# Designs tried in a protein design run: peptides against a protein of PDB entry 3C66. Part 7

Target 1, 189 residues: chain A of PDB entry 3C66
Amino acid sequence: KSWANLFEKNDFFFRYKFYLEITAYTRGSDEQHLKWSGLVESKVRLLVMKLEVLAGIKIAHPFTKPFESSYCCPTEDDYEMIQDKYGSHKTETALNALKLVTDENKEEESIKDAPKAYLSTMYIGLDFNIENKKEKVDIHIPCTEFVNLCRSFNEDYGDHKVFNLALRFVKGYDLPDEVFDENEKRPSK

## One batch from the design tools (peptide; aimed at target 1 F128 I130)

Design b1_p10_5_s2 (made by RFdiffusion4, then SolubleMPNN; from b1_p10_5 with S1M Y3E)
Fold by OpenDDE base, seed 5:
Structure b1_p10_5_s2 (fold): chain B 189 residues (1-189), chain A 10 residues (1-10)
Amino acid sequence: as target 1 above (189 residues)
Amino acid sequence: MIENSVFELD
């Protein structure tokens, strides 16, 4: 089976107890975000490889497609809020305070010309070795290396006012709503 | 800690 067949949305977000979310943020132009997110996405496979060799990780499986969203983001505080609240079901309701950009509203004058924050999120499902579950698995090193790799690729990506990259370790029951269809039931604790 | 990382166990 192809990777696409193995990691279709059908059961991916129900298959694992833990997920690593990789989100590329851009407060700027669509073109800037396409370049930034494209770079991040292109490096995810390297992160997966580094995670797989950790003794405590049995499996690290990437989801095949990114999740895309964008918000009107008039202030730096709004941008910080997005980075703090996005990626967890517990906190994502705070994003409702911002105007979500959609295909239906993107051509409205108030939206078209507004400052925007763009988000692209990749997911990695994690399965841990039972024997090592009793101990904390340290994924800090490979994650840090990944961030450094992405940030160092271009000098422009050092500007945190524009470009950001977040990695969030999340339990299945706390995944954002975006990963589930309306008819799907969120995983339980 | 990882730059722009959020690790919550709760």
Scores: peptide ipSAE 0.038, ipTM 0.697, DockQ to the pose 0.190
OpenDDE base, seeds 1, 2, 3, 4: peptide ipSAE 0.037, 0.035, 0.035, 0.035; ipTM 0.709, 0.700, 0.701, 0.705

Design b1_p10_5_s3 (made by RFdiffusion4, then SolubleMPNN; from b1_p10_5, 4 letters changed)
Fold by OpenDDE base, seed 3:
Parts: structure tokens; C-alpha cells; sequence
Structure b1_p10_5_s3 (fold): chain B 189 residues (1-189), chain A 10 residues (1-10)
């Protein structure tokens, strides 16, 4: 298969047993999020390069298109809940307690001017070396370096009340519903 | 406040 085929949505989220989710969070304005998420997204390729050279990682392939969502987020507790629950099928149902902003409702008076949390999520598919795998593949170092790189770009990004960045290791069967089409079945364990 | 979340493969 060509590289282009590997990055098609339907194939990408079924090809790997493991994924790294990179989510940029912003509780603020759309403009703030655009700048923050754009920065994070621009650095993902650097993370991929660092992952590819790790012993035990055979392949690290980014899905280049981000997934975008936003929620009405009236409190800091709600913002923390989003960060805790998002990114896993096991926990994402908790987000149903919050109002998802959609094209259909974004102009409603109760939503238009409400505090919002914006999410942009990038995915990296991971394939590990089975025969030569070490007991533990530690991706903490490259991930930490990535986070530090993003947050150090501007002093404003140090404000955790507004800007956050999470990297979640997720198995294919536990990917969020957003990555699958309605006619697709979730991968099995 | 939730710090940066990084999960590793064990």
C-alpha cells in the first residue's frame, strides 16, 4: 500500500493496536485556541521523529488531520473533567453531561457567549517491535520534551487555566468514537 | 488543576 492509503481515515484507525493521542485544550477564545493548537500541530512531526528512533518502536505514523470539538465549559471543574475523560471510549460518555457545540447550536443565545473549552486532537499510530521488543517502551522522554517545547514557545501557554496539552496512549479498541464513521465497527480487543 | 498527562506502554 502507498503512503496515501495508510493515512486514509478508515484504514488508519484499524491498522495499529496502539495510538498516541495529542490533545491541545483551550478554555478561552477561538482565537486563543487557533494559535495554541496550531503551534502544537506544527510540532507533531518533531515528536514523530523522536518516537521513530526509539528502540522498540517499529513505526510511528501521524494522522495529519486534527479532530476538532468544543464544549460549553462554565467552570474549571468542567475543564478538568474534560481533560480527564476525553480521549478514551471507556470514559468519554462522561462528556455527555456537557453541551457539545455544533454548527447547529453555536448561534444559540445560551451557547454563543458561553465559556468554552476547545479541543484539537492529533493521532499517531504506533507499531512496536515484537521480536526485539524490550520489556518496556518508554515514550515519556520524547513526550515530555514535546510538551516543554510547546509550552515554552510563549509565556502565555504556561497558564494551565487556559492552555493544556495531554498525550494519551490508547489501545485501538479504546479509541474515541469520533475517529470512526457511523458504519464502522470498533476494533476488538 | 490537571498537569500534563503522559501515558506510557508498560
Amino acid sequence: as target 1 above (189 residues)
Amino acid sequence: MIENSIFELE
Scores: peptide ipSAE 0.038, ipTM 0.678, DockQ to the pose 0.202
OpenDDE base, seeds 1, 2, 4, 5: peptide ipSAE 0.038, 0.037, 0.036, 0.036; ipTM 0.713, 0.722, 0.714, 0.718

Design b1_p10_5_s4 (made by RFdiffusion4, then SolubleMPNN; from b1_p10_5 with S1M V6I)
Fold by OpenDDE base, seed 4:
Structure b1_p10_5_s4 (fold): chain B 189 residues (1-189), chain A 10 residues (1-10)
Amino acid sequence: as target 1 above (189 residues)
Amino acid sequence: MIYNSIFELD
């Protein structure tokens, strides 16, 4: 089956118990983020391929639509906070301390020219092989390789003050609110 | 950055 069949949201975020979140961060210009996130997104399929060949992974299905957000990010500490708190329902409320950029407020004087952190997040649903009686599945290697691949593409992407890439393994019930519609109930534990 | 890169069955 082609990945094209998985492009629809439908019940993607309810299908799996586990997800890998891939977030490209940029504290800089929209142009910088477009290039960075575009690169990361273009490489996700390679990560999927590497995950699929792991004995402990039965399925690695990407959700091809990126989730976009941006925050006013006046300090490096704010940028670190975003990276620390984003991607988990448990911690994402901390982001409320920052000003979320929206279509409604993006033209406000206090926001328009403010330093911003841009986020683009891709999701991979994971199904594990329990039949193999494996106690643990280590996805560190393919994830590290993916990060290195993206970071090494351009020397500028090695600047952690501007560009960052985080891969977060999360359970379905801990997915960020962004993946659910207002009328959808998040999965339970 | 990689977070929680190990899956545990238990």
Scores: peptide ipSAE 0.067, ipTM 0.763, DockQ to the pose 0.721
OpenDDE base, seeds 1, 2, 3, 5: peptide ipSAE 0.052, 0.061, 0.048, 0.041; ipTM 0.752, 0.760, 0.708, 0.735

Design b1_p10_6 (made by RFdiffusion4)
Pose (drawn by RFdiffusion4):
Structure b1_p10_6 (pose): chain A 189 residues (1-189), chain P 10 residues (1-10)
Amino acid sequence: as target 1 above (189 residues)
Amino acid sequence: SKIFNSVFEI
């Protein structure tokens, strides 16, 4: 074999059938999002610990990089549809109604200056100890405990017209396009 | 804060 093989990109978004995504939203400024998403990102490892000790959870595997994007966001209505529609491949298409900030357009006049909404998503891939028969698996408490940990006593993130946090349980075939690069086809049925 | 599908079937 060759050195090129050792350095082949990992296949994180193909190896699991289930993913937990944690999303920090900011309809505000760049630095408001830096602090906010920075806080949330700092707590994600704790969710891994809380999840992984559970009977039923075989592994909770965090990816190493947050997925980041921002959209021009004039109205409160837009910020809300972004939260609603972002996260699933079934629904992320609705985001095309808003202007996405890219490598090419981040420098343009009507974009550089426009008010923006910011997203930062982390992925925890899940695998399961399948109990007995087809049963429901409840991981709600560790998820809400994680949410309660996303706080600061010296910084108010209480204005939800500005700051928001969301979690989604998303099957592999339904992951957002952003996680697969220009080479990779997405998982199927 | 919103949490989606924290209870699911396997």

Design b1_p10_6_s1 (made by RFdiffusion4, then SolubleMPNN; from b1_p10_6, 4 letters changed)
Fold by OpenDDE base, seed 4:
Structure b1_p10_6_s1 (fold): chain B 189 residues (1-189), chain A 10 residues (1-10)
Amino acid sequence: as target 1 above (189 residues)
Amino acid sequence: PRIYNSVFEV
């Protein structure tokens, strides 16, 4: 199927057993995040191309829409916690300790002017050429190249206090709750 | 860089 068929959520998060999550983090202004996340998103297609040429990867399909979230992030430790815990259902409950910014609360005085961490997450569904049931796949090189590509685009993006980028390989049953609707059941192991 | 589980079994 063409990538055009994956522009909508539909069954994308049920279609694959494995996903690569690409999260752009910004602890700063919305403007900073817009620029950073926009850059990262613009480069995802290059990562897909690099993944697809790996012998073990049959197909890499990007979900074309980012998932957006933001948290009140008063400290660097909070920012580290977000980066450590986000992106896996196993760990994301730790984020409940932080104040999620929502449309309902964004105008509250305690939230409006608070330091924030912004998150934009892109997903790539992965299908593998499994000849043997326990083949090891290594995507470290293309992932590293992608990070370097994004970070090197502007010297400001080298500031890890503000801008961060994470790539996380996850199984479908361990996807964050954000990818599922309330009426959808999480894939089983 | 934060690259998690870049080596995995399928």
Scores: peptide ipSAE 0.629, ipTM 0.957, DockQ to the pose 0.825
OpenDDE base, seeds 1, 2, 3, 5: peptide ipSAE 0.609, 0.616, 0.627, 0.620; ipTM 0.955, 0.956, 0.957, 0.956

Design b1_p10_6_s2 (made by RFdiffusion4, then SolubleMPNN; from b1_p10_6, 5 letters changed)
Fold by OpenDDE base, seed 4:
Structure b1_p10_6_s2 (fold): chain B 189 residues (1-189), chain A 10 residues (1-10)
Amino acid sequence: as target 1 above (189 residues)
Amino acid sequence: PRIENSVFTV
């Protein structure tokens, strides 16, 4: 399956009703995040393969470009809040309470040396082949295996104070604003 | 579709 041919950014986030978000979190250095997120991203293909073989999943298509963001994250509570609120349009507005690091502000004294949380998010579009609305698809196993695979790669990645990995199943209408261009209207229910 | 365990933080 040539996933590369599906990388048309323009409709990916409108093509599917369901998405799996994979977010690598790092509260630490940029270097730590680059290593962690790079590892996670390198394993996404394996997760896709595991998802594709599940009964009821017709298609699992990765969006190959990660979405990157970083926040000033002075406390562990802030880090927990980021992990709780990120990845859903319903909750992402809570992140406005934190200082988003941007190219415009990254050199400000209050931001430059501040503790940061880094986020790299990958998306998988999901199409389900469910004839009966009562059929359940359990993605717990492949998702857990994926997390374990990433976490087990290096002992340091077991430190949840620094490194985290979240998989969130979201509907298209609940995708974060970051996936849409300013001129794009988010999908409705 | 009903998906079990739709959110994972591990």
Scores: peptide ipSAE 0.094, ipTM 0.744, DockQ to the pose 0.093
OpenDDE base, seeds 1, 2, 3, 5: peptide ipSAE 0.042, 0.089, 0.045, 0.040; ipTM 0.701, 0.744, 0.702, 0.699

Design b1_p10_6_s3 (made by RFdiffusion4, then SolubleMPNN; from b1_p10_6, 4 letters changed)
Fold by OpenDDE base, seed 4:
Structure b1_p10_6_s3 (fold): chain B 189 residues (1-189), chain A 10 residues (1-10)
Amino acid sequence: as target 1 above (189 residues)
Amino acid sequence: PRIFNSVFTV
């Protein structure tokens, strides 16, 4: 199907100059995160529809597979730091202070039983009608509506100590390292 | 809500 092929990784993270990142955060159990991230992911298409009708936006293409990561997160301050620093190449190096959970280390006793922050990130590639005009674009309203939609779905998602959601507009050269393969070079400015 | 850089110039 022609549409399914457009959402394969291939050149997705090189195709657009601009991206919208949607990250669901959970400081709790894997089960809690699965429910929360699954809900957020299920609503992304609604956000895309709201973005596409904006006059300045020509295309909003979701990358259909989430990026998953988790960190040992012993404190609430660590959780706040993750939410502030994640999603930008400029700031993601701050996360090196935390222990990334990997397939290689997840069974270690010190990691297995540690408090964790789980992250699921969806990406939307954006193409604009006004790229050459230096005009201002505002996507704050549809983003706010999306957050409210997700947060209002279940009362449990009102607990900001556990569940959080962030939307970040980034340029292609500032995408997190996770979106690129080892053999791929980050886009230049 | 945590919405970063939602107003921008292209």
Scores: peptide ipSAE 0.631, ipTM 0.959, DockQ to the pose 0.780
OpenDDE base, seeds 1, 2, 3, 5: peptide ipSAE 0.624, 0.626, 0.627, 0.630; ipTM 0.958, 0.959, 0.959, 0.959

Design b1_p10_6_s4 (made by RFdiffusion4, then SolubleMPNN; from b1_p10_6 with F4Y I10V)
Fold by OpenDDE base, seed 5:
Structure b1_p10_6_s4 (fold): chain B 189 residues (1-189), chain A 10 residues (1-10)
Amino acid sequence: as target 1 above (189 residues)
Amino acid sequence: SKIYNSVFEV
């Protein structure tokens, strides 16, 4: 199947048992986020290349489109909470304590002028060479290199109060709800 | 920046 056919959203999040999530966070302006997330997105292919050469990884396929979300984020603690809780179905319910910015509510004065955290999330589907029933895969090095690459691009991205980057390995059944349509069933454990 | 679960069993 052509690489292009992997990008049907509905198939992608059911195709793999494992995913790597790359989330760019920005607590600041939408312009700041656009620059930061755009940079991160532009480097994802380099991470994929580094993942593909790992002995345990058979395939690393990036999903082509980022998932975008934003929250009203009045405090640094809220921003830390977002970073901690986002990207896993097990923990994402904690984000319900924050106001999700939507197209419907973004023009409300209380939301429009509120401090925001912006999130852009890229997904990489992972297939593994399962030689043995329990192989440990370590992707820490390529992930760290990726973080360093993104953070070192501009000195401004060194400000962790504004710009953050997370890489999260998740199982398909623990993907965030955002990746599924309302009529789709989450993959079973 | 945070890296979560970078070592995992498959």
Scores: peptide ipSAE 0.677, ipTM 0.963, DockQ to the pose 0.860
OpenDDE base, seeds 1, 2, 3, 4: peptide ipSAE 0.667, 0.674, 0.670, 0.673; ipTM 0.962, 0.963, 0.962, 0.963

Design b1_p10_7 (made by RFdiffusion4)
Pose (drawn by RFdiffusion4):
Structure b1_p10_7 (pose): chain A 189 residues (1-189), chain P 10 residues (1-10)
Amino acid sequence: as target 1 above (189 residues)
Amino acid sequence: SKIFNVVFEL
């Protein structure tokens, strides 16, 4: 074999059938999002611990990098549809109605200056100890405990017209396009 | 805060 093989990109978004995504939203400024997403991101490892000790959870595998994007966001209505539609491949297409900030356009006049909404998503890939028969698996408490941990006593993130946090359980075939690069086809049926 | 589908069937 060769050195090029050792350094082959990992296949995180193909090896699990289930993912938990944690999303921090900011309809505000760049630094408002830096602090906010920074806080949330600092707590994600705790969710891994809370999840992984559970009977039923075989592994809770965090990816190493948040997925980041921002859209020009004029109206409250837009910010809300972003939260609603972002996170699933079935629905993320509706985001095309808004202008996405890219490598090419981040420097343009009508974009550099426009109010923006910011997204920061982390992925925890899940694998399961499948109990007996096909049964429901409840991981709600560790998820809400994680949410309650996303707080600061010296910084108010209470204005939800500005700051928001969301979690989604998303199957592999339904992961957002952003997680697969130019090479990779996405998982199927 | 919103949480989606954290109760599911396997």

Design b1_p10_7_s1 (made by RFdiffusion4, then SolubleMPNN; from b1_p10_7, 3 letters changed)
Fold by OpenDDE base, seed 2:
Structure b1_p10_7_s1 (fold): chain B 189 residues (1-189), chain A 10 residues (1-10)
Amino acid sequence: as target 1 above (189 residues)
Amino acid sequence: PRIYNVVFEL
C-alpha cells in the first residue's frame, strides 16, 4: 500500500486490532493545552521508535493527526472522571454527564467562560509478532519513559491539577467513537 | 502515571 493510503483515517482505524492511545489533558486555558499537547505530540515519534524495537511488536504506526475535544469541567472530580473514562468505548458514555464543547455551543455564555478540560489524543496502531495468544506483551516501560519525558520537559507539567497524560492500550472495537465517521461501523470483536 | 492495560495478553 502507498504511504498515503497508510495514513488515511478511514483505513487506519480498521487496519489494526490494537491501538495505543496517548491523551494529553489540560484543565486550564487553550493556550496551556496547545503548549502541552504540542509537546506530547512532538515526542510521539520517540515512543514509536521505542515500540518498534520491541520483539513482540511488528508495527507501531502513528496516526499523524490528533483528535481534539473539550468539555466543560467545573470540578476536579469531573476532570478525574474525564481522565478515567475517556479513551474507551466501554466507558466513554460516562462523559455524557459533561457538556461537550462544540463549534455550535462554544459561544454560549454558560460554556464560553466555563472551566474546561481539553483533550488531544494521538493513536498508534499496533501489530504484533505474537503467534501464541498466551504470550504477554509488555509496553509499560516505553510508555512510562514517554510520560516521564513529557512531564519533565517543563516544571509546570508537574501540576496534575492542570496537566495530565494518559496512555491506554485498546482493542480496535473499543476505540472511542470520535475516531469513526457517523457513517462508519465500529470494528467487530 | 495513567498508563492503562499496557501489559496484556493477546
Scores: peptide ipSAE 0.451, ipTM 0.925, DockQ to the pose 0.825
OpenDDE base, seeds 1, 3, 4, 5: peptide ipSAE 0.440, 0.442, 0.443, 0.437; ipTM 0.923, 0.923, 0.922, 0.921

Design b1_p10_7_s2 (made by RFdiffusion4, then SolubleMPNN; from b1_p10_7, 3 letters changed)
Fold by OpenDDE base, seed 5:
Structure b1_p10_7_s2 (fold): chain B 189 residues (1-189), chain A 10 residues (1-10)
Amino acid sequence: as target 1 above (189 residues)
Amino acid sequence: PRIENVVFEL
């Protein structure tokens, strides 16, 4: 069975207690974002391979499709807020202060020409080889290597005003709302 | 780089 057949959306976000979120951010053009997010996405498999060999990680399974969103982002402070608040159900409500760009509104004059922040988010489901709940897991090394790999690919990707990359460890009950269908119940604690 | 909560207790 191909990876695509193993990870139907319907079960992936309920299968694991823990997820690693990889979000590529771009405050710029759609073209800039497509290049940046495409690069990040192309490297996720390398991160998975590095996670799978860690003694504390039993399974690292990537979800095969990115989640895409974009916001009107008039200021650098708004861009920092997006990066701070996105990726957790606890904090994502703060993004309601920004105008979400949709297929329905993207052609509106106030949105069309507005500065935008683009987001592409990849998910990795994690299962751990931890017999004792008191063991610490540290995935800092493979995550840092991944960020360095992406950022070093092109000099332009060093501009933090335009291009950003975040890796966030999230519990299944704290996944963003976008990963669930309207009729799906969020995982309990 | 923004790497959040990558050192954790289960």
Scores: peptide ipSAE 0.172, ipTM 0.834, DockQ to the pose 0.845
OpenDDE base, seeds 1, 2, 3, 4: peptide ipSAE 0.154, 0.159, 0.159, 0.161; ipTM 0.821, 0.824, 0.823, 0.824; seed 3 fails the geometry check

Design b1_p10_7_s3 (made by RFdiffusion4, then SolubleMPNN; from b1_p10_7, 4 letters changed)
Fold by OpenDDE base, seed 2:
Structure b1_p10_7_s3 (fold): chain B 189 residues (1-189), chain A 10 residues (1-10)
Amino acid sequence: as target 1 above (189 residues)
Amino acid sequence: PRIYNVIFEL
């Protein structure tokens, strides 16, 4: 297979059984989010590098394009809910309680000036050398180091009321709906 | 930090 095909959406979310999701959250301005998410995205390659050298990981393959979304986020509780529920198909339906900002609705008066939470999500496909389902894989250290790296870049990113970062390990069948096209069937368990 | 399920069984 050509290298080009590996980085296209085409089969990326069907290629791996496991994914690491990296989500940058911003409850603030679009400009704040652009800076924050851009920083996070710029560091993903360092995380990949750290993952690739782990004995249990055969492949850590980043999907090169972020997934972008934003929600009307009137309260801090809503922001907490977004961070808790996003990134998993089994929980993402809770986000339906919030107003998703779309190109169709972004100019509505109730949405345009509303507080927003912005999300940018990067995905890393993971293939493991471990065949035994009873063996534990621990990627906590490189993930923690990544979070620390991003958060320490600017003191402003220490404000968790505005800036947040989550890393979530998910199985392919539990990927958010956003990664699939309307005509694509979600992977089975 | 929000780090979910990064210690897991396959």
Scores: peptide ipSAE 0.462, ipTM 0.929, DockQ to the pose 0.808
OpenDDE base, seeds 1, 3, 4, 5: peptide ipSAE 0.448, 0.445, 0.447, 0.440; ipTM 0.926, 0.924, 0.924, 0.922

Design b1_p10_7_s4 (made by RFdiffusion4, then SolubleMPNN; from b1_p10_7, 4 letters changed)
Fold by OpenDDE base, seed 2:
Structure b1_p10_7_s4 (fold): chain B 189 residues (1-189), chain A 10 residues (1-10)
Amino acid sequence: as target 1 above (189 residues)
Amino acid sequence: PRIENVVFTL
């Protein structure tokens, strides 16, 4: 099957046992986030290329579209909490303590003027060439290089109070709920 | 495969 046929949402999040999540965070303006997330997204292909050449990785397949979300984020502690809890089904319920910004509520006065954290998340499906289940694939190097590449693009992106970038290795059964449609069942362990 | 949960928050 051509690489192109794997970009359909319906199969992508069920196809792989493992995913790399790349989340760009911005606590600031929508414009700041658009620039930051756009930069990160533009570099994902380079990360994929670096992952594909690792001996333990058979396939690194990017999902083409980011997942976008935003939360009312009145404090720095809330922003840290978002970064800690987002990207895993096990922990994402903690985000229910924050107000998710939606098209339905974005015009509410309490939400409109509130500080916001914006999130853009890219996914890479991973298939491993692991004959021995004990073999470790070290993805730290390419992931670190990717973060450095993104952060070095503009000095402003060094401000961790505003801009953050996280790479999370996640199992398919622990993907966030956002990747599944309402009619889809989460993969089992 | 034990891929250690690498969370890079940098």
Scores: peptide ipSAE 0.138, ipTM 0.791, DockQ to the pose 0.139
OpenDDE base, seeds 1, 3, 4, 5: peptide ipSAE 0.068, 0.049, 0.047, 0.098; ipTM 0.746, 0.712, 0.707, 0.732; seed 1 fails the geometry check

Design b1_p10_8 (made by RFdiffusion4)
Pose (drawn by RFdiffusion4):
Structure b1_p10_8 (pose): chain A 189 residues (1-189), chain P 10 residues (1-10)
Amino acid sequence: as target 1 above (189 residues)
Amino acid sequence: SKIYNSVFEL
């Protein structure tokens, strides 16, 4: 074999059938999002610990990099549809109605200056100890405990017209396009 | 804060 093989990219978004995504939103400024997403990101490892000790959870595998994007966001209505529609491949297409900030256009006049909404998503891939028969698995408490941990006593993130946090349980075939690069086809049926 | 599908079937 060769050195090129050892350094082959990992296949995180193909190896699990289930993913938990944690999303920090900011309809505000760049530094408002830096602090906010920075706080949330700092707590994600704790969710891994809370999840992984559970009977039923075989593994809670965090990916090493947040997925970041921002859109020009004029109206409150837009910020809300972003939260609604972002996170699932079934629905993320609706985001095309808004202008996405890219490598090419981040420097343009009508974009550099426009108010923006910011997203920062982390992925925890899940695998399960399948109990007995086909049964429901409840991981709600560790999820809400994680949410309650996303706080600061010296920084108010209470204005939800600005700051928001969301979690989604998303099957592998339904992951957002952003997680698969130019090479990779997405998982199927 | 919103949480989607924290209870699911395997």

Design b1_p10_8_s1 (made by RFdiffusion4, then SolubleMPNN; from b1_p10_8, 4 letters changed)
Fold by OpenDDE base, seed 3:
Structure b1_p10_8_s1 (fold): chain B 189 residues (1-189), chain A 10 residues (1-10)
Amino acid sequence: as target 1 above (189 residues)
Amino acid sequence: PRLYNTVFEL
């Protein structure tokens, strides 16, 4: 990655106090995940547009590159755990109980043929209009519409055993470790 | 759908 890309990434995850995390999950093949995550990614711009028009939101800035990870996922309970624990620094350590698939280990026989959960995660940085004395901004409706849009695209995406979609509000200090480079200090509270 | 904390408290 060019230094410019590192700085742009670095600046993005330090610029905002609040982020919306969008994760597409697939327990199945890489091909299934590619189709699902690609669909979700293609719709993120529509979500951004819906967020930008909310009175409480000053800026909704998408980070354009997804973060990709995959785990050996032998059981449905493991898949549930991934969905529950992923996306927050406070909880992501629970995923250490699972085998992360890496370029170094993907060809190992025990990993190659194992059931996998694939994750593609996108981020939207959010800045709010504090001046309106709105102590709370609710984005539930745009988020629900987004989920419905993605899930309704293909009947296969109704299978929650295979395909899932999560939207998580995350504070900058609680972003997953994956968004920071090794030399970067996590934002403080 | 999993929607986590869609209400932002400022």
Scores: peptide ipSAE 0.300, ipTM 0.884, DockQ to the pose 0.797
OpenDDE base, seeds 1, 2, 4, 5: peptide ipSAE 0.297, 0.290, 0.301, 0.301; ipTM 0.881, 0.878, 0.881, 0.883; seeds 2, 4, 5 fail the geometry check

Design b1_p10_8_s2 (made by RFdiffusion4, then SolubleMPNN; from b1_p10_8, 6 letters changed)
Fold by OpenDDE base, seed 5:
Structure b1_p10_8_s2 (fold): chain B 189 residues (1-189), chain A 10 residues (1-10)
Amino acid sequence: as target 1 above (189 residues)
Amino acid sequence: PRLFNTVFTL
């Protein structure tokens, strides 16, 4: 089986108990988002390499395709809410207060000209070499280095009003709904 | 940076 066949969507989100989510946010134009998310995506392999060398991490496998979403985002508070609530099944219901942009609604006048927040989310499946479940894992350093690497690439990416980047450690049962098909059962605790 | 749960217990 080719490497691509090992990372088919159907098995990836059930294979691991733990995931690292990397979300690039842009409150601006689609063009700005394409540049920002493309940059972030291009650097994910470097984060994987830094995670794999940590003694507690046995495997770090990136999912090869980003998940794309966008919301009507009229205020800075809405943008903060998106960044706070996205990426966890426990909190993502708060995003129902915002208008999700879809292929069906994107041409509606109220949506077409509205300020938007764009999201591109990449996933890394994690397996750990930790026998003692009480031991703490710390991935803060490689995550911080990754953020700094992306933010430092262009001065424009220092503007937190437009460009943001979040890294979230999530358990498989708390993955966002978007990673599962309608007929797929969410992993249990 | 916006980092969530980067220090965790399994």
Scores: peptide ipSAE 0.520, ipTM 0.946, DockQ to the pose 0.800
OpenDDE base, seeds 1, 2, 3, 4: peptide ipSAE 0.519, 0.518, 0.512, 0.513; ipTM 0.946, 0.946, 0.945, 0.944

